# Peptides against a protein of PDB entry 4BOS, part 116

Target 1, 163 residues: chain A of PDB entry 4BOS
Amino acid sequence: PVLTRTVVPADNSCLFTSVYYVVEGGVLNPACAPEMRRLIAQIVASDPDFYSEAILGKTNQEYCDWIKRDDTWGGAIEISILSKFYQCEICVVDTQTVRIDRFGEDAGYTKRVLLIYDGIHYDPLQRNFPDPDTPPLTIFSSNDDIVLVQALELADEARRRRQ
Target 2, 163 residues: chain A of PDB entry 4BOS as posed
Amino acid sequence: PVLTRTVVPADNSALFTSVYYVVEGGVLNPACAPEMRRLIAQIVASDPDFYSEAILGKTNQEYCDWIKRDDTWGGAIEISILSKFYQCEICVVDTQTVRIDRFGEDAGYTKRVLLIYDGIHYDPLQRNFPDPDTPPLTIFSSNDDIVLVQALELADEARRRRQ

## One batch from the design tools (peptide; made by RFdiffusion4, then SolubleMPNN)

Design b1_p24_6_s3 (from b1_p24_6, 15 letters changed)
Fold by OpenDDE base, seed 1:
Structure b1_p24_6_s3 (fold): chain B 163 residues (1-163), chain A 24 residues (1-24)
Amino acid sequence: as target 1 above (163 residues)
Amino acid sequence: SAAEKLRKLVEERKELDKRFYASL
């Protein structure tokens, strides 16, 4: 089995598209972003004590309006929220540093999904099997540390290619 | 803490975004 990257559109919503892809078992749906943005805004608005201006860099209300725009980029805040919403660990491997940032690692989730990040763009990761009739896997056990090693190898290769 | 880690990651993303926009 080989861990591979599925390239999603390089639009402002690549994070949302990538998360949707992996949590839904490999479904590419770039049109999912508007609803996911609204979900983020709703959750942020519901907890102003945690999602404070210090974390958001703007008022809670301003952030909610900002993230609902079609041309704004999701980041760590969105990943953390989506991890909680989908009840899974989200692991992001960075091609620039060849490091994995794990969201939801202490929440006790049994499942994990993986994204690859180059500092600007997010793509989903999947495991392809030698048997072409076996569909790719996007949801892994939270105890599967081998997939994390494979993600690091993939990121290192991407860094070498400068892609 | 988890909150501190989140803040750091958010700041890193913001910095990278700024550099990208500045390079356009």
Scores: peptide ipSAE 0.023, ipTM 0.594, DockQ to the pose 0.050
Fold by OpenDDE base, seed 2:
Structure b1_p24_6_s3 (fold): chain B 163 residues (1-163), chain A 24 residues (1-24)
Amino acid sequence: as target 1 above (163 residues)
Amino acid sequence: SAAEKLRKLVEERKELDKRFYASL
């Protein structure tokens, strides 16, 4: 099995597209972003004590309006929220540093999904199998550390291509 | 310009990430 990258559109919604891809088992749907943005806004609005102005850099309401725009970018806050919503660990391998940031690692989730990040753009990762009749896997066991090693290798190769 | 808008959005995301990690 080989861990591979699926390149999603390089737009302001690449995070949402990438997350949707992996949590839905490999469905590429760039039109998913508006719904996911609304979902995040709803979650943030529901807990103003946790999602404070100190974290958001703006009022809770301002953030909700901001994230629902079609041109704003998601980041760590949105990943954390989506991890909680989908009840899975989201692992982001950074090609600039060749490190993995793990979101939801302390929540006890049994599932893990992986994204690759270059400092600007997010793409989803998937495991391809030698058997052409076996579809790629995007949802892994949270105990599968092999996939993390493969992600690091993939990121290292990506870094070398840029250097 | 479109380039300026993109740069602004990227910086906004970076700032949010910074605050998030700083708050952990």
Scores: peptide ipSAE 0.027, ipTM 0.541, DockQ to the pose 0.710
Fold by OpenDDE base, seed 5:
Structure b1_p24_6_s3 (fold): chain B 163 residues (1-163), chain A 24 residues (1-24)
Amino acid sequence: as target 1 above (163 residues)
Amino acid sequence: SAAEKLRKLVEERKELDKRFYASL
């Protein structure tokens, strides 16, 4: 019952790779990004009233074209969209601040997944078990606050290692 | 350069994050 970090490739799509990993139960697929980018663009395009220039910092169409590029990086907007799409909380622990940003916490989801972020790169988190026959867990109960504590511990340790 | 491109992308992402939180 130990929370661990799986290092994904340090490319411009690490967020998408990490989210895909945790929501699919531990499947590492760096090639998932193009489809996820298109998914996000489709969702944004479908609701121009909500996804306005005030939120996007550019027109709805400009954002859609931007996010579908191979070399653009996702952030809070994309995480929020993916949280709603997968119907789960996405909890991001930041190693620079040692805090957790919880996306979808007010939606009443019963499940949560966890990412670790260092200001540049995203990685997925998973719970490993002593029994080798028990596969790692990436999807947790939204009532499991122990996993959040463990995530903070990982982030704090990572921060100290940088110092 | 690759380094300049990375810096620009990181800053662009940070700006989007700020706007998202500010708009909620």
Scores: peptide ipSAE 0.025, ipTM 0.535, DockQ to the pose 0.793
Fold by OpenDDE base, seed 3:
Structure b1_p24_6_s3 (fold): chain B 163 residues (1-163), chain A 24 residues (1-24)
Amino acid sequence: as target 1 above (163 residues)
Amino acid sequence: SAAEKLRKLVEERKELDKRFYASL
């Protein structure tokens, strides 16, 4: 089994596309962003005490209006929210630092998904199998640390290739 | 704390975004 990345469009919604891909078992849908943006805004609006200005860097309402724009980028806040929504750990391997940031690691989720991040762009990761009839895996056990090692190796290779 | 970690990651992302768009 080999961990690989699926390159999604380099648009302002690459995070949403990537998350959707992995949590839906490998479905590439670049048009998913508007609905995911609305979902995030709804979640944030529903809990202004938790999603405070200290976390958002702006008022709750300002954030909701901002994230629903079709030209704004998702980041750590959105990943955290999506981790909670999909009830899975989201692991982001950074090619610049060759480290993994884990979202939802303390929530006790049994599943994890992986993204690769180069400082600007997000792509989803998947495990491919030698058997061509076996579909790639995007949802892993939260106890599967081998996939994390593979992600680090992939990131290190990407760093060396300036990818 | 988890909140602090999140804030740091958010700020890092914001900084990277600024550099990217400034270079366009």
Scores: peptide ipSAE 0.022, ipTM 0.558, DockQ to the pose 0.050; fails the geometry check

Design b1_p24_6_s4 (from b1_p24_6, 9 letters changed)
Fold by OpenDDE base, seed 2:
Structure b1_p24_6_s4 (fold): chain B 163 residues (1-163), chain A 24 residues (1-24)
Amino acid sequence: as target 1 above (163 residues)
Amino acid sequence: SEAEKIAKLQAEREALDARFYASL
């Protein structure tokens, strides 16, 4: 099995598209962002004590309005929220540093999904199988360390291509 | 920590947003 990258549109909603892809088992839906933005805003609004101005960089209400715009970028806050919502670890492999940031790693989730990030763009990762009748896998065991190694290898290759 | 992860990626997001808006 080989870990591969599915390139999603390079727009301001690539994070949402990528997360949706992996948590839904490989469904590419570039139009999913508005609903996911609304979901995040709802969650943020529901807990102003946790999602404070210190975390958000703006007031809770301002952040909710901001993230629902169609031209704002998702980031770590959105990843952490989506990790909690989907009850899975979200692992982001950075091609610039060849490091993996694991969101939800202490939550005890049994599942993990993987994204690849180059500092500008997010893409989803999937495992392809030699058997053509076996569909690609996007949801892995949180104990699957092999997939993390494969992700690092993929990131390292990507970095080499840019050097 | 996750807080540290949020901080660094948040900074990158803010920079990207600024560049995006400047390009419009």
Scores: peptide ipSAE 0.028, ipTM 0.655, DockQ to the pose 0.051
Fold by OpenDDE base, seed 3:
Structure b1_p24_6_s4 (fold): chain B 163 residues (1-163), chain A 24 residues (1-24)
Amino acid sequence: as target 1 above (163 residues)
Amino acid sequence: SEAEKIAKLQAEREALDARFYASL
């Protein structure tokens, strides 16, 4: 079994496409972004006390309007929200620092998904199996630390290629 | 912590957004 990167379009919605890919079991749907942006806005709007101006950098309403634009980029706030929505840990491996940031790590989720991030672009990660009849896996056990090691190795290799 | 991770990635995103919009 090998952990591999699936390159999604380098548009402003790569985060949403990547998350959708992993949580839906490997479905590439670049058209998923509008609905996911709406979902984010809905969740942000539902809890203005938590999603305050201090967290958002703008008013709650302004953020909701901003994230629903088709030319704005998702980030950590969106990852955190999507982790909660899909009830899974979202692990982001950074190729610049070769570290993993785990979102939802304290929530007690039983499953995790993985993204790779290069400082600009998000891509999903998947495990390929030697059996050609076994489809790639995108949802892992939260106890599967091997996949985290493999993700770090993948990130380190990516960093070395850019150096 | 989650807050620290969010803060770090938010700062990076904001920098990217600034560069992106400046290039338009």
Scores: peptide ipSAE 0.026, ipTM 0.638, DockQ to the pose 0.052
Fold by OpenDDE base, seed 5:
Structure b1_p24_6_s4 (fold): chain B 163 residues (1-163), chain A 24 residues (1-24)
Amino acid sequence: as target 1 above (163 residues)
Amino acid sequence: SEAEKIAKLQAEREALDARFYASL
């Protein structure tokens, strides 16, 4: 089996599209962002003690209004929230540094999903199998360290292509 | 810049993880 990248549209909602892809088992839906933005805003609004101005960098209300815009980009806050919502570890492999940033690693989740990130754009990762009748896998065991190694290999290759 | 976005992602992750862990 090999880990591969699915290139999603380079719009301002690539993070949401990528997360949706991996948590839904490989479903590409570029129209998923508005609902996911509303979901995040709802979660943030429901817990102003945790999602404080100190964490958000703006008031709770300002953040909710901001993230629901169609031209704002998701980041670490959104990844963290989506990790909690979907009850899975979200691993982001960075092609600039060739490292993996794990969200939800201390929560005790049994499953993980993987994204690849170049500092601007997010894409989802999947495992392809030799058997053409076996669909790609996007949800992995949180104990599967092989997939993390494969993700680092992909990131390293991507970095070399840009040098 | 790309560097700024990467730094932001890493810094935010660290802050959120620490806060989340403390709440467990």
Scores: peptide ipSAE 0.029, ipTM 0.617, DockQ to the pose 0.143
Fold by OpenDDE base, seed 1:
Structure b1_p24_6_s4 (fold): chain B 163 residues (1-163), chain A 24 residues (1-24)
Amino acid sequence: as target 1 above (163 residues)
Amino acid sequence: SEAEKIAKLQAEREALDARFYASL
């Protein structure tokens, strides 16, 4: 089994496309972003005490309007929210630092998904099997630490290619 | 913590957005 990267379009919605891909078991839907942006805005608006200006960097209402734009980029706030919404740990491996940031790590989720991030672009990760008839896996056990090691290896390789 | 992760990646996001809008 090999952990591989599926390159999604380098548009402003790569995070949303990547998350959708992994949580839906490998479904590429570049048109998923508008609905996911609205979902984020809805959740942010529902809890202004937690999603305060201190967290958002702008007022709750301003953030909701901002994230619904088609040209704004998702980030850690969106990842955190989507982790909670999909009830899974979202692991982001950073190719610049070769480290993994785990969102939802203390929530007790039984499943995890993986993204690869280069400081600009998000892509989904999947496990490919030697048997071509076995479909790739995008949802892993939260106890599968081997996939995290493989993700780090993939990130390290990516970093070396840029050096 | 989750808050620390958010703070870290949020800074990167804001820098990226600034570059994007400046390039328009």
Scores: peptide ipSAE 0.048, ipTM 0.679, DockQ to the pose 0.051

Design b1_p24_7_s1 (from b1_p24_7, 15 letters changed)
Fold by OpenDDE base, seed 4:
Structure b1_p24_7_s1 (fold): chain B 163 residues (1-163), chain A 24 residues (1-24)
Amino acid sequence: as target 1 above (163 residues)
Amino acid sequence: MEELKKRLAEENERLRARQKAFKA
């Protein structure tokens, strides 16, 4: 089994496309972003005390309008929200730092999904199997630390290629 | 809770690095 990335479009919504891909078991749907953006906005709007200007960098309402634009990028706020929504740990391997940022790690979720981030783009990660009849796996056990090691290996290799 | 919010904000800055740089 090999951990690989699936390149999704660089259309400003790669985070949403990538999350959708992994949580839906490997379904590539670049058209998913508008609905996911609306979901984020709805959740942000529902808790203005938590999602304050201190976190958002703008008013709650302004952020909701901003994130619904087709050219704005999601970040840790969105990942955190989506982790809770899909009830899974979302792990982001960063090729710039060769580290994994884990969202939802303390929530007790039984499953995790993985994204790879290079500072300008998000892609989903999947495990491919030698058996061609076995589809790639995108949802892993939260106890599967091997996949995290493999993700770090991918990140390290990516960093070396840039040096 | 406040510490969690701070961490989230900091990570958000890093995970939006490119777009933030373009806003400068």
Scores: peptide ipSAE 0.349, ipTM 0.801, DockQ to the pose 0.515; fails the geometry check
Fold by OpenDDE base, seed 2:
Structure b1_p24_7_s1 (fold): chain B 163 residues (1-163), chain A 24 residues (1-24)
Amino acid sequence: as target 1 above (163 residues)
Amino acid sequence: MEELKKRLAEENERLRARQKAFKA
């Protein structure tokens, strides 16, 4: 089994598309972004005490309006929210640093999904199997640390290509 | 809770740093 990358469109919503892909078992739907943005805005609006200006870098209302735009980029805030919403650990492997950032790691989720990030773009990761009749896996056990090693290997390879 | 918020903010800045530069 090999961990591979599925390239999604670089349309400012790659994070949302990538998350949707992995949590839905490998469904590529770039049109999912507007609804996911609205979902995030709703969650943020519902908890102004947690999602404060200090965290958001802008007022709660301003953030909600901002994130619903089709040209604003998601980041750690959105990943953390989506982790909670989908009840899974979201692991982001950074090809610039060969580092994995784990979101929801302290929540006790039984599932994890993986994204690869190069500083300006997010893509989903999947495990491909040698058996062509076995579909790729996008949702892993939170105990599967082998997939994290494989993700690091992918990131390291990507970094070497740029160096 | 405060520590979690701080960590999230730091991670967000790091993950969006290059994005902001590219978008600007």
Scores: peptide ipSAE 0.283, ipTM 0.788, DockQ to the pose 0.537; fails the geometry check
Fold by OpenDDE base, seed 3:
Structure b1_p24_7_s1 (fold): chain B 163 residues (1-163), chain A 24 residues (1-24)
Amino acid sequence: as target 1 above (163 residues)
Amino acid sequence: MEELKKRLAEENERLRARQKAFKA
């Protein structure tokens, strides 16, 4: 089995599209972004004590308005929220540093999903199987550290290709 | 929870910094 990248549109909502892809088992739906933005805003608004200015860099209300815009980029805050919402670890392999940033790693989730990030764009990762009739896997066991090694290898290759 | 907040803030700053640099 080989870990591969599925390129999603660079439409300012690639993070949301990528997360949706992996948590839904490989469904590409760029139209999911508006609803996911609203979901994040709702979660943030529901807990102003945790999602404070110290975390958000702006007031709770300002963040909610900001994240719902169609041209604002998601980051670690959004990934963390989505990890908790979908009850899975989200691992982001960074091609610029060839490292993996794990979100939800302390929550005890049994599942993990993987994204690849180059500092500008997010794409989802999937495992392809030799059997062409076996669909790609996007949800892995949190005990599957082999997939993390494969992700690092993929990131290293991406860095060498400057993409 | 404070450790989580700290890690999240640091990682978000790093990610946002790259985006800001790209948009500048």
Scores: peptide ipSAE 0.264, ipTM 0.781, DockQ to the pose 0.564
Fold by OpenDDE base, seed 5:
Structure b1_p24_7_s1 (fold): chain B 163 residues (1-163), chain A 24 residues (1-24)
Amino acid sequence: as target 1 above (163 residues)
Amino acid sequence: MEELKKRLAEENERLRARQKAFKA
């Protein structure tokens, strides 16, 4: 098995497309972004005490309006929200730093999904199998640390290619 | 809780840094 990335469009919504891809088992649907943004806005609006200006960098309402725009980029706030919503650990491997940021790691989720981030773009990661009849895997056991090693190797290789 | 919020804010700056730089 080989860990590979599926390149999604760089349309300002790559994070949402990537998350949707992995949590739905490998469904590429760039049109999911508007509803994904609305979902996040709804969750943020539902808890103004937690999602305060201190976290958001803007008022709760301003953030909700902002994140629903089609040209605003998702980040750690959105990833953390989506991790909680989908009840899975979301692991982001950063090719610039060659490290993995784990969201939901202490929530007790049994599943994890992986994204790769290069500083300007998010892509989903999947495990491809030699058997062509076996579909790629995007949802891993939260105990599968081998996939994290593979993700780091992928990031390190990407870094070396840029040097 | 406050420490968690702080970490999240810092990670958010990094994971959204490129777009913020474009707006700056």
Scores: peptide ipSAE 0.291, ipTM 0.785, DockQ to the pose 0.495

Design b1_p24_7_s2 (from b1_p24_7, 17 letters changed)
Fold by OpenDDE base, seed 4:
Structure b1_p24_7_s2 (fold): chain B 163 residues (1-163), chain A 24 residues (1-24)
Amino acid sequence: as target 1 above (163 residues)
Amino acid sequence: MEELKKELAKKTEELRKRQEEFNA
């Protein structure tokens, strides 16, 4: 039972690829980004009162056009939206600060998924098992704090490697 | 909802700052 990182392509869609990977139980699909971008745009467009310029930093329409570009990448807004959509907590461990940013932690979700972030790139995290017949786990209980500790350990090691 | 907006803004700003720190 070891938490490991799956390196996804370092394209502008690494966040979407990583989220898709973990919420789909470990399916690597680098081509998932266009649909996920459209999904986010659709959600944002559906609620212009909530997704206001104050939140988006641009008009609702401008954001929708922007996020659908293949050369833009998401952040907290997109992660928050995806957390709500998939009804799970998304935990992002930052290798620069060795901290975990938790999205959806107050929503009462019973599931959590984990990403690792280095400031410009996202990768998914998974738990591997010694039994080769047991597939890796990407969806954890929101009460599984051990996985958070393991994620912090990965981040700490990554930070030390860069120093 | 206002609380959620504030939390989202906070997280967004934190991530932005970290990105800038990386690029500095």
Scores: peptide ipSAE 0.022, ipTM 0.518, DockQ to the pose 0.297
Fold by OpenDDE base, seed 3:
Structure b1_p24_7_s2 (fold): chain B 163 residues (1-163), chain A 24 residues (1-24)
Amino acid sequence: as target 1 above (163 residues)
Amino acid sequence: MEELKKELAKKTEELRKRQEEFNA
């Protein structure tokens, strides 16, 4: 089995598209972004005391308006929220540093999904199997450390190719 | 950043549950 990336559209919503892809078992749906943005905004708006300006870098309301725009990028805050919402670790392998940033690592989730990030764009990762009748896997065991190694290898190769 | 990740993860579960209850 080989870990590969599926290139999603290079639009402003690549994070949401990528997360949707992996949590839905490999479904590419770029149209998912508006609803996911709204979901995050709703969660943030529901607790302005926690999601304060200190955390958001802007007021709660400003953040909610900002994240619901179709031309704004998601980041660590959004990944953290989505990790908990979908009850899975979201592991982001960074091609710039060849490091994995883990979100939800202390939550005790049994599932793990992986994204690859180049500093600008997010893509989902999947495990392809030799058997053509076996669909790619996007949801891994949180005990599967091999997939993390494979992700690092993929990131290193991407860095070398400037991919 | 690490502390933020953990805190956000913990908090989000509570908020997710509240949202589901509200929508039910």
Scores: peptide ipSAE 0.028, ipTM 0.603, DockQ to the pose 0.037
Fold by OpenDDE base, seed 5:
Structure b1_p24_7_s2 (fold): chain B 163 residues (1-163), chain A 24 residues (1-24)
Amino acid sequence: as target 1 above (163 residues)
Amino acid sequence: MEELKKELAKKTEELRKRQEEFNA
């Protein structure tokens, strides 16, 4: 079994496309972003006391309008929200630093998904199996630390190719 | 960002639970 990268379109919604891909078990849907943006906006709007300007960097309403735009990029705040919504740990391996940023690691989730990030673009990761009849795996056990090692290896290889 | 991640995760869970209870 090998961990591989599925390249999604290099648009401003690559984070949402990548998250959707892994949480849905390997479904590539570049058109999923508008709904996911609305979902995040709805969650943020539901608690303006917590999602304050201090947290968001802008007013609650401004953030909701901003994230629903089709040309704005998602980041850590959005990943955190999506992790909790889908009840899974989201692990992002950074090819620039060869580090894994884990979202939801202290929540006790039994499942984890993986993304790879190069500083501007997100892609989903999946495990492919030698048997062609066995579909790729995108949802892993939160106890599967081997997949994290494999992700770091991918990131290290990517970094070396840039050096 | 680690503290922010934890806060956001916990808060989102609370909101999710509230929504489920509301829909029940």
Scores: peptide ipSAE 0.040, ipTM 0.613, DockQ to the pose 0.033; fails the geometry check
Fold by OpenDDE base, seed 1:
Structure b1_p24_7_s2 (fold): chain B 163 residues (1-163), chain A 24 residues (1-24)
Amino acid sequence: as target 1 above (163 residues)
Amino acid sequence: MEELKKELAKKTEELRKRQEEFNA
């Protein structure tokens, strides 16, 4: 079994497309972003005391208007919210640093999903099996450390290709 | 970043639980 990258469109919503892909078991839906953006805005708006300007870098209302735009990028805040919403750990392997940032690792989730990040673009990761009749796996056990090693190897190879 | 991740995860879970309770 090998961990592989599915390249999603290099648009402003690659994070949302990538998250949707892995949490839905490998469904590519580039049109999922608007609803996911609205979902995040709704969650943020529901608790202005927590989602303050100190956390958001802008007022609660400004953030909600900003994230609902089709040309704004998601980041750590959005990943954290999506991790909690989907009740899974989201692991992001960075090809520039060859490190993994884990979101939701202390929440006790039994499932984890993986994304690969190159500094500007997110793509989903999946495990492909030698048996062509076995579908790729996008949702892993939160105890599966092997997939994390494979993600690091994939990121390291990606970094080498760019150098 | 680490502290932010923890706080966001905790708070979002609380909000999710409240929503589930409301929908139940």
Scores: peptide ipSAE 0.064, ipTM 0.656, DockQ to the pose 0.033; fails the geometry check

